# Peptides against a protein of PDB entry 3OIQ: the designs that were tried, part 25

Target 1, 212 residues: chain A of PDB entry 3OIQ
Amino acid sequence: KNRIFVSSSKDFEGYPSKAIVPVQFVALLTSIHLTETKCLLGFSNFERRGDQSQEDQYLIKLKFKDRGSERLARITISLLCQYFDIELPDLDSDSGASPTVILRDIHLERLCFSSCKALYVSKHGNYTLFLEDIKPLDLVSVISTISTKSTNSSKHSSSELISECDLNNSLVDIFNNLIEMNRDEKNRFKFVKLIHYDIELKKFVQDQQKVL

## One batch from the design tools (peptide; made by RFdiffusion4, then SolubleMPNN)

Design b1_p11_4_s4 (from b1_p11_4, 5 letters changed)
Fold by OpenDDE base, seed 3:
Structure b1_p11_4_s4 (fold): chain B 212 residues (1-212), chain A 11 residues (1-11)
Amino acid sequence: as target 1 above (212 residues)
Amino acid sequence: SLIEQAESVEL
């Protein structure tokens, strides 16, 4: 099935009011909302949307309808948090109460780059994104990808040709948006406040700031 | 809200 690469969450404003469209995007994880009844992931590319909050531009729903889907959602959250060094309360409560996890503003402490595959599902003019797949991206790999201007088409199988250009452009756009946020004194985001802020990230940001 | 939109649509 042809999957559409989405560079902006505004693209969904042009989507049909009744459709199921497979989409893919890259964004930063901004929030996790796990309750007894739902599981949501927030993502953002920090595109300027006027005076609106730049968090949770992509709200992704995990299927949470039965014990099997609930277990899969909990495992997905655990694996993502393990990959990004996000501390979670033990999701295996001996007390039989499903743990509630509400994390917000994750991007203020950690840059959690993620490649997401989702189903855009619309009904009655409303839409939601259902998670199909998620790949966490390593920050060093993201920096390397942007720095090398890699035009080397990795021979991925013909059924999921996302242009490596679309991925790279979206990663560049995210970093440019973060640089703008870092320059804004009113913005809470600062690179120096990231827990994983190192010499490599510092150098990369300094070099990108000279191009902007 | 985006949350209400996500709640209104089921697969």
Scores: peptide ipSAE 0.194, ipTM 0.852, DockQ to the pose 0.774
Fold by OpenDDE base, seed 4:
Structure b1_p11_4_s4 (fold): chain B 212 residues (1-212), chain A 11 residues (1-11)
Amino acid sequence: as target 1 above (212 residues)
Amino acid sequence: SLIEQAESVEL
């Protein structure tokens, strides 16, 4: 079965009430929830959804059923946090309790672009996304990908073109949504408050703001 | 909540 690219978390409202569907999306990491019994990752593209929180539009569950899946979840969280320079609270509690990590609003300090592969699993009209694979995306690579899109139809295969177009459109939409949030005085998100706010990101945002 | 929905579905 082919993997479906998902541009909006609203697409799941049209999905079957009893199915297993391989999906892929691109979004910003917004939350991490690791406890003794569960591991969840929150992602968002910041699509406007009325008065609802723009965070955690994609809630991804990691398998957490046995010691092997728990270990894989903990390693996945550690590697993601290392890649994005996210400080984890020191896991050295001498109490034999598994360390709890609860991070929220990650996008207020860091833009953590991620390409996710997941299984959409639905039962009785409810659904869950189970993580299959995650690829962190470098911000410089994201900026470069958006900036270069304007001029060259290079002949790659029709199947690769669809996936690349979908990825790039989602990255543009995320940045446009962040620009709108940055312009809103009521929104907590501001580019200048990002820990990694540099001259390159500043220039890119200024250039994108002229097109919107 | 989305969390409660995610908890209600098992693989």
Scores: peptide ipSAE 0.193, ipTM 0.850, DockQ to the pose 0.791
Fold by OpenDDE base, seed 1:
Structure b1_p11_4_s4 (fold): chain B 212 residues (1-212), chain A 11 residues (1-11)
Amino acid sequence: as target 1 above (212 residues)
Amino acid sequence: SLIEQAESVEL
């Protein structure tokens, strides 16, 4: 079954009210919600949606129904946080309670680009995205990918791969949205407030700002 | 909410 690349979380408004559809998208990690009973990841492309919060446009559910799935969810969160250098609240409370992690607005401190594979599952007009796979993306690799107009039309047989164009377009759209947020004095997002703000990111943002 | 929707759907 072909996996659908999703450029916007609005695409789900056109999806069937009763379906299971394998999807893929690229977005920024915005939230982590881990409790004793559930695990959710929030992602956003920061598309303008009127006066609504631009956070958590993609809410991804991790399976959390048995000790094995709970362990997998905790490992997934730990590996993502290790990759993005996200400090988790000290999990080492000697109280035998499973640690609760609630992080919001992650994008204000770190640009956590992630390629997600999920199952869109709908019933009676409600839907949920279930995580199948997640690949964290390195920011230097993202910047390089956008800066190098992919002139390599390598004719590799097109049956299961995302179009390199779809990925690149979504990454450009995210950066354009972040540039607009950075220009808005009322918006909390500022590139200069990112913990990992370096000369490369600064130059890239300055060069993109001249085109917009 | 998207959270309530995510809670209402099971696999």
Scores: peptide ipSAE 0.194, ipTM 0.852, DockQ to the pose 0.784
Fold by OpenDDE base, seed 5:
Structure b1_p11_4_s4 (fold): chain B 212 residues (1-212), chain A 11 residues (1-11)
Amino acid sequence: as target 1 above (212 residues)
Amino acid sequence: SLIEQAESVEL
């Protein structure tokens, strides 16, 4: 089955009430919810959804049913947090008590761009997204990708059906949404409050703001 | 909630 690129979490409203659909999206990591019994990652494109919270538009489950899946979930979180420079408590406590991690509003401090492969799984009109794969994206690479309007890199690496266009469009949309949030005085998001706010990001935001 | 919806669905 071909993987579907999802540009909006609203696309799931049109999905079958009983299906398994492989999907992919790009979004910002907004939350981490790790307890003794579950592991959830929240992602957002910050699409305007009226008065709804812009966080956790994509709620991704990691399988957390046995020691093996729990270990894999913990390793996945540790690796993501290491990549994004997110401080976590030691997940390997010798005390046998698995630490609880609840992080929210991650995007207020760090832009954690992630390409996610997931299974959309629906039953009785409810759905969940199960993580299949996650690729953290480097912000410099994201900025470069958006700034270099894809002059047709005719390098057909013929193995992933996701057009570079879909990825690029979604990355642009995310940045545009962040720029709108940054312009809104009521919005908590401000680029200058990001821990990694540098001259490159500043310049990119300033240049992108002239196009909007 | 999305959490409750997610909790109701298993693989």
Scores: peptide ipSAE 0.194, ipTM 0.850, DockQ to the pose 0.768

Design b1_p11_5_s1 (from b1_p11_5, 5 letters changed)
Fold by OpenDDE base, seed 3:
Structure b1_p11_5_s1 (fold): chain B 212 residues (1-212), chain A 11 residues (1-11)
Amino acid sequence: as target 1 above (212 residues)
Amino acid sequence: MIDESLYSVEL
């Protein structure tokens, strides 16, 4: 089946009540929930949804039903947190107790851009998103990609071009949403409170603010 | 609405 790019988590409201659909999206990591029985990742593009919370718009399940899937989930969490410089409790503790990790509001400290592949699985009008693949995106690479997009549509295969355009439009939309949140005095999100807030990110945000 | 019962689906 062709993988569908998803620009909004509202798109799932129109999805079939009984289906398995491979999807792809880009979003910021907002939460990690690892317990003895489940592993969940929260993501958001911070699309305005009226009075609803903008966190965890994409709630992704990792398979967590046997020792092999639990190990894969733990490794996935460890690698993501290592890539984004997120401090975790030691997940390999010989103490026989599986460590519980509950992180929320990750986007308030770090912009953890992630390209996710998932399976939309629905039954009886309810759905779950299962993680298939995750690619963390480097913030410098995200900024450079958005900034350079005016000049290099070089001719290669129509199917790869669509996915790249969709990815980059969603990255722009996320930054625009973050700029709006930063302008709102009531919003907890502020670019200057990010641990990795540097001169490059500052300049990029200032330049994007002039286009909005 | 996320269905927790779908966690048992074999993928």
Scores: peptide ipSAE 0.027, ipTM 0.686, DockQ to the pose 0.304
Fold by OpenDDE base, seed 4:
Structure b1_p11_5_s1 (fold): chain B 212 residues (1-212), chain A 11 residues (1-11)
Amino acid sequence: as target 1 above (212 residues)
Amino acid sequence: MIDESLYSVEL
């Protein structure tokens, strides 16, 4: 089965009530929920959904069934947090208890762009997204990708099954949604409150605001 | 067999 690129988490409302579908999306990391029994990652593209929370639009489950899968989940969280410079609450509980991590609203401090591969698995109308692969994206590379593709339609080779257009469109949509949130006085999100807010991000946001 | 314990995500 070909992997489907997903631009909106609303697409899953139209998906079969009993299926296994490999999907891919790009979104911002919004939450981490690691307990003794489960590991969840929340992602969002901040698409407006009326009065619904814009956070955790993609709730991704890591396999957490045995010591091997638990270890892989913990390593995945550690590597993501290290890559995005996210401080984990002290995982060094000397008590031999599995460390619990509950982080929310990550996007208020850091833009953690991630390309996710997942399995959509549904039964009786309910679904779960299972993480297959995650690639963290560098913000400078994201900004560069959006800024440069206005000029170079160079046909890079047909071997990646996912249109570079779909990825770019989703990255642009995320930034546009963040710009709208930044303009809303009621929204907690502000670019100037990001820990990594620099001159490059400032310039990019200012230039993107002129196109909207 | 997809293990049924996988399907309990309360959205």
Scores: peptide ipSAE 0.024, ipTM 0.660, DockQ to the pose 0.214
Fold by OpenDDE base, seed 5:
Structure b1_p11_5_s1 (fold): chain B 212 residues (1-212), chain A 11 residues (1-11)
Amino acid sequence: as target 1 above (212 residues)
Amino acid sequence: MIDESLYSVEL
């Protein structure tokens, strides 16, 4: 089955009430919920949804049912946090107590762009997204990709059914939504409060703000 | 086989 690129978590409202659909999206990591019994990742593209919270628009479940899946989940969280410079308690502690990690509003301090592959699994109209794969995206690479309106459609006929255009459009939409949030005095999100706010990101945001 | 327990939506 072909993987479907998802631009909005609203797309799932139109999905079959009993299906298994491989999906892919790009979003910002907003939350991590690791306990003894579950592992969840929250992601958002910050689409406006009326008065609803813009956090955790994509709630992704990691399989957490046996020692093998628990280990894989913990390794996944560790590697993501290492990549994004997110401080975690040591997950390998010889103390037989599995550390609990609850992080929220990650996007207020760090822009953690992630390309996610997931399984949409529905039954009786309810659905769950299961993580299949995650690729963290470098912010400099994201900025470069958006800034270079890719005149280089290099004909890499790689059978990845996901248009480079779909990824780029979603990255632009995320930045546009963040710019709107930054302009809103009631919104907690501000680019200048990001730990990694540098001259490059500042310039990029200033240039995007002129186009909006 | 997708384990049927994957369809337990804990809300």
Scores: peptide ipSAE 0.022, ipTM 0.657, DockQ to the pose 0.139
Fold by OpenDDE base, seed 1:
Structure b1_p11_5_s1 (fold): chain B 212 residues (1-212), chain A 11 residues (1-11)
Amino acid sequence: as target 1 above (212 residues)
Amino acid sequence: MIDESLYSVEL
């Protein structure tokens, strides 16, 4: 089955009530929930959904059923946090209690762009997204990709049907949503409060704000 | 093979 690129988490409302669908999306990491019994990653594109929280629009489950899957989930979280410079409590505490990690609102401090591959699994209209793969995206690379309308459609092989256009459009939409949140005085999100807010990001945001 | 145990995850 071909993997479907998903631009909105609302697309899942139209999905079959009993299916398995391989999907891919790009979004910002918003939450990490690791306990002794479960591992969840929250992502958002900050699409406006009325008065509902714009956080965790994509709730992704990691397999957490045995020691091997638990170890893989912990390694996945550790590698993501290392990449995004997210402080984790010491996962290696010699106290035989599995460390609990609950991080929320990650996007308020860091823009953690991530390309996710997941399995949509539905039963009786309810669904779960299971993580298959995750690729963290570098913010400089994201900014460059949006700024350079890739006029170079170099003939990269037609077999992975996720167009560079779908990825780029979703990245633009995320930035536009963040700009709207930044303009809202009631919204907690502000670009100037990001730990990694630099001259490049500032210039990019200022240039995008003139187009909106 | 899709692991049929994926359907056994209580939501």
Scores: peptide ipSAE 0.022, ipTM 0.658, DockQ to the pose 0.076

Design b1_p11_5_s2 (from b1_p11_5, 5 letters changed)
Fold by OpenDDE base, seed 1:
Formats: C-alpha cells, sequence, structure tokens
Structure b1_p11_5_s2 (fold): chain B 212 residues (1-212), chain A 11 residues (1-11)
C-alpha cells in the first residue's frame, strides 16, 4: 500500500471507520508523554480549529507493551530530545521507578520540525496513529528549503515520492500559522521567546510576514 | 504484510 502524505489532521475525519492506512506528515513536536504504561508524542501544524487548543493535533502512540518496546520508546524520546536540545529528567535514575516525562507546549521554546511515518488504525470510527518512523528536521534546512523553491526535481524514482511539493507546502503552512499566532497578542507563541531565535530565523520571519 | 494482530487497538 502506498504511504499517504497528510497535510491536515482533519483528513482523518474522512478516513474509513475500520482501516489500516500508512501515513506521513510533517509537523512541530508539541508534547511528550512517557509514563510506566504509555508513550505518546504530540505534534501540530497549528491549523486554526476555532477556540480549541492547536496543540497535539497529531497524537502519535509508540508501542509500549513489553520491556523491548518500552526500551525502544525511551531511546526514541532520548534521541529526539538530544537532537532538539530538550532537557529530559535523568531516565537512568537507579530508583527502580520508570521515569515519568510529561512535556507540553514544546513549540513555545523550540521549533521541533519532524517528519513522521505512522499507521492510521481505526475501529468503530475511533483511530490511533502508531509511530513507524520519525525524522527530526533541522530548522536551517527547513528555512533553506522554503526559501529555495527547489526547482531541482532531480529524477528520483517514482515509488517512494513524498512529493517535495507536499513537504514544502506543509512547512510553509506551519510557518504561516506561526506568524498568525505571533501577530495575535492573546497567543502565547512568540518567535522572540524561542531559545534558538537567531538572525537567520528573524530575517526569514520578517520576509514571510511581508508576503502575508 | 502488516500483522494486524500487532496493532490490536486497545482503544
Amino acid sequence: as target 1 above (212 residues)
Amino acid sequence: IIDESLYSVEL
């Protein structure tokens, strides 16, 4: 089955009430929820959904059923947090209690762009997204990709094509949504409050704000 | 082949 690129978490409302569909999306990491019994990652593209929280539009479940899957989930979280420079409580505490990690609103401090592969699994109209793969994206690479409309469609083989267009459009949409949030005085999100706010990001945001 | 049993939706 071909993997479907998903531009909106609303697309799942039109999905079959009983299906298994491989999907892919790009979004910002918004939350991490690791307990003794579950591991969840929240992502958002910050699409406006009325007065509802724009966080966790994509709630991704990691398999957490046995010691092997639990270890893989912990390693996955550790590697993501290392990549994005997210401080985790020591996961290696010699106290035989599995460390609980609950992080929310990650996007208020860091733009953690992530390309996610997941399985949409539905039953009776309810669904769960199971993580298959995650690739963190570098912010400089994201900015460069948006700024350089890559006219270089190099002839890479047709069967695994996530359209570079779909990825680029979703990245642009996320930035546009963040710009709108930054303009809203009531919104907690502000680019200048990001820990990694630099001259490059500042210039990029200023240039995008002139087009909106 | 996706082993549908691995994705037993404990919803």
Scores: peptide ipSAE 0.031, ipTM 0.676, DockQ to the pose 0.068
Fold by OpenDDE base, seed 5:
Structure b1_p11_5_s2 (fold): chain B 212 residues (1-212), chain A 11 residues (1-11)
Amino acid sequence: as target 1 above (212 residues)
Amino acid sequence: IIDESLYSVEL
């Protein structure tokens, strides 16, 4: 079955009430919820949804049913946090107590762009997104990709036709939404409060703000 | 092969 690129978490409202659909999206990591019994990742593209919280628009479940899946979930969280410079308690502590990690509003301090592959699994109209794969995206690479409008459709004829256009459009939409949030005095999000706010990001945001 | 049993929606 072909993987479907998802531009909005609203797309799932039109999905079958009983299906398994491989999906892909790009979004910012907003939350991490790791306990003894569950592992969840929250993601958002910050689409306006009226007065609803823009956090956790994509709630992704990691399989957490046995020691093997728990280990894989913990490794996944560790590697993501290492990549994004997110401080975690030591997950390998010989103390038989599994560390609990609850992080929220990650996007207020760090822009953690992530390309996610997931399974949409529905039953009786309810759905769950199960993580299949995650690729963290480098912010410099994201900025470069948007700025160049890379007409380099390298004809990589690999059957994973994620339209380079779909990825780029979603990245642009995320930045546009962040710019709107930054302009809103009531919104907690501000680019200047990001730990990694540098001259490159500043320039990029200033240039995008002129087009909006 | 997606093992559908692995992805039981715990409601």
Scores: peptide ipSAE 0.054, ipTM 0.741, DockQ to the pose 0.070
Fold by OpenDDE base, seed 2:
Structure b1_p11_5_s2 (fold): chain B 212 residues (1-212), chain A 11 residues (1-11)
Amino acid sequence: as target 1 above (212 residues)
Amino acid sequence: IIDESLYSVEL
């Protein structure tokens, strides 16, 4: 089945009430929820949805039903957190109790751009997104991609072509939404509060703000 | 609505 690029988590409102649909999206990591019984990742593009929280617009489940899937979920979280410099409690603690990790509002400290592949699974009009694959995106690479308006379609095989346009549009939309949040005095998000706020990000934001 | 109970769906 062709994987569908999703630009908005509202797209799922139009999806079949009983289906399995492979999807992909780009969003910021907003939350991590690891317990003894579940593993969830929250993502957002910060699309305005009225007065609703803009966090966790894409709530992604990792399979957590057996020792193998639990291990894979823990490794996935560990690798993501290592990539984004997110401090986690030691997940390998000899204490026999699986550590609980609940992180929220990750986007307030770090822009964790992620390309996600997931399965949309619906039953009776409810759905769950199951993680299939995740690729963390480097912020410098994201900035460079947006800035260059890269028309360089690297010849990847015709069956997995995310339109380079869809990816770029989603990245631009996320930054535009973050700029709007940064301008809102009521919004907790501020670029200057990011731990990794540097001269490059500052310049990029300033240049994008002139177009908006 | 995200159904957190659907983790039991065989994929």
Scores: peptide ipSAE 0.031, ipTM 0.689, DockQ to the pose 0.314
Fold by OpenDDE base, seed 4:
Structure b1_p11_5_s2 (fold): chain B 212 residues (1-212), chain A 11 residues (1-11)
Amino acid sequence: as target 1 above (212 residues)
Amino acid sequence: IIDESLYSVEL
């Protein structure tokens, strides 16, 4: 089966009530939920959905059924947190209890762009997204990719089944949504409150704001 | 072959 690129988590409302569909999307990491029994990652593109929370639009389950899959989930969380410079709470509970991590609103402090591959699995109209693969994206690379697309179609090789256009459109949409949130006085998101807010991000946001 | 048993849809 070909992998489907997903631009909105609303696309899943139109998906079959009983299916297994390989999907891919790009979004910001918003939450991490690791317990003794489950591991969840929340992602968002911050698409406006009326009065609904803009967080966790893509709720992704990691396989957590046996000691091997649990270990893989914990390693995945550790590597993501290391890449994005996310401080994990000290998992050293002296109690031999499985380390619990609950992080929310990650996007308020760090822009954690991620390209996710998942399996959409539905039964009786309900669905779950299972993580297959995750690629963290560097913010400088994201900014560069958006900024350079005015002139050079460098044909990189036809082997990635994902339209380079779909990825870039989704990255632009995320930044546009963040700019709207930054302009809203009621929204908690502000670019100047990001820990990694630098001159490059400031300039990019200022230039993008002139086009909107 | 995706083993559907590996992917329980939790409601």
Scores: peptide ipSAE 0.031, ipTM 0.680, DockQ to the pose 0.123

Design b1_p11_6_s1 (from b1_p11_6, 4 letters changed)
Fold by OpenDDE base, seed 2:
Structure b1_p11_6_s1 (fold): chain B 212 residues (1-212), chain A 11 residues (1-11)
Amino acid sequence: as target 1 above (212 residues)
Amino acid sequence: SHSYDESLELP
């Protein structure tokens, strides 16, 4: 089945009321919710949705039904957090209780760009998203990709190619939305408050702000 | 309106 690139989580409003649709998107990690019974990841492209919270526009469930899926979820969270330098409490605590991790507003401290593959699953007009795959994206690579308008189609097989245009457009849209949030005095998001705010990111943001 | 439902499971 062809995987659909999703540029907006509003696209799901037009999706079938009973379906399983493979989707992919690029967004920022905004939340992690790991409990004894569930694992959720929140993502956002910060698309303006009126007065609604711009967080968790994509709520992605990790399968958490058996010891194997729970272990995979925990490993996925650990690896993701290691990649983004997100401090987690020790998930391996010898005290037989699986630690609860609830992180919110991750984007206020770190830009965690992620390419996600998910299953859209709908029933009776309601939907959920299940994680199939996640690829963290390096911020320097994201900045470089946007800046170069790189048409470097890496020759991956024709059936799984995210249109390079769709990826680049989504990355640009995210940065534009972040720039708007940064300009809004009421918005908590500020680039200068990012832990990884460096000269490169500063320059990139300043250059993008001139085009907006 | 299509709403997100966390209770939905993979069939």
Scores: peptide ipSAE 0.654, ipTM 0.955, DockQ to the pose 0.850
Fold by OpenDDE base, seed 3:
Structure b1_p11_6_s1 (fold): chain B 212 residues (1-212), chain A 11 residues (1-11)
Amino acid sequence: as target 1 above (212 residues)
Amino acid sequence: SHSYDESLELP
């Protein structure tokens, strides 16, 4: 089955009421919810949805049914947090109790761009998303990708039909949404409050603001 | 509209 690129979590409103559809999206990590019984990752593109929270537009379940899947979930969380410099409590606690991790509003401190592969699973018009793969994206690489407009669509890697254009457009849309949030005095998001706010990000934001 | 349901499992 071909993987579908998803530009908006609203796309799922048009999806089949009973299906398994492999999807991919790019979004910012917004939340981590690890308990003894479940692991969820929240992501958002910060698309405006009227009065709805812009957080956790994509809620992704990690499989958490046996010791093997639980271990894989914990390792996945640890590796993501290490990559994004997110401080976690020690997940290997000898106390036999799995540590609970609840992080929210991650995007207020860090822009954690992630390319996610997931399974859309629906049964009766309700759906869930299961993580298949996650690739953290470096912010410098994201900025460079948007800035350089990679005109080199090499037409010839035949295995993942996800257009480089779809990824780039989605990254631009995320930044545009963040710029709008930054301009809104009522919005908690501010670029200058990011822990990793540097001269490069500042210049990029200033240049994008001139186009909007 | 399709709603998110956390209780759904992989078949």
Scores: peptide ipSAE 0.654, ipTM 0.955, DockQ to the pose 0.842
Fold by OpenDDE base, seed 5:
Structure b1_p11_6_s1 (fold): chain B 212 residues (1-212), chain A 11 residues (1-11)
Amino acid sequence: as target 1 above (212 residues)
Amino acid sequence: SHSYDESLELP
């Protein structure tokens, strides 16, 4: 079955009431919820949804049913946090108590762009998302990709027809939404409060603000 | 409208 690129978490409102659909999206990591019994990742593209919170528009469940799946979930969280320079307690502590990790509003300190592959699973008109794969994206690479409008459609005829256009459009939309949030005095998000706010990101934001 | 349900499992 072809994987569907999802530009909005609203797309799921039109999905089948009983299905398994492979999906893909790009979003910012907003939350991590790791306990002894569950592992959830929250993501957002910060689309305006009226008065609703813009955090956790995509809630992705990691399989957490046995020691093997729990180990894989913990390794996944560890590797993501290592990649994004997110400080975690040692998850491998020989103390038989698995550490609890609850992080929220990650986007207020770090822009953690992630390409996610997931299974949309629905039953009786409700759905959940299961993580299949996650690729963290480097912010410099994201900025470069948006800035170059790379007409380098390298004809990589690989059957993963994720339109390079769909990825780029979603990345642009995320930045546009962040710029709007940054302009809103009521919004807690500010680019200058990001730990990794540098000259390159500053210049990119200033250039994008002129087009909006 | 479909709502998120954390209780759903993979079949």
Scores: peptide ipSAE 0.654, ipTM 0.956, DockQ to the pose 0.858
Fold by OpenDDE base, seed 4:
Structure b1_p11_6_s1 (fold): chain B 212 residues (1-212), chain A 11 residues (1-11)
Amino acid sequence: as target 1 above (212 residues)
Amino acid sequence: SHSYDESLELP
């Protein structure tokens, strides 16, 4: 079955009431929820749903049913946090209580762009998402990709045809949404409050603001 | 309209 690229979490409203559909999207990591019984990742493209930008538009479950899947979930969280320079408590604590990690509003401090592969699973008109794969994206690479309007179709093999256009369009949409949030005095998001706010990001935002 | 349900499991 071909993987479907998802540009909006609203696309799931039109999906089958009983299905398993492989999907992929790009979004910002907004939350991490790790407990003794579950692991969830929250993502958003900050698509406006009325007057509010919604956090956690994509809630993705990691499989957490046995010691092996729990360990894989913890390793996944550790590797993501290491990549994005997110401080975590030691997850390997010899104290037989698995540490609880609850991080929210990650996007207020760090832009954690991520390409996610997931299984959409629906039953009785409700759905959930299960993580299959996650690729963290470097912010400099994201900025360069948007800036160059790379029409360079790198001939990557036909089986993972996410249109480079779909990925690029979603990245542009995310930045446009962040620019709108930054302009809103009521919105908590501000580019200047990002820990990694540098001259390159500043210049990019200033240049994009002239087009909007 | 489909709502998110955290209680759903992989079949």
Scores: peptide ipSAE 0.654, ipTM 0.955, DockQ to the pose 0.849

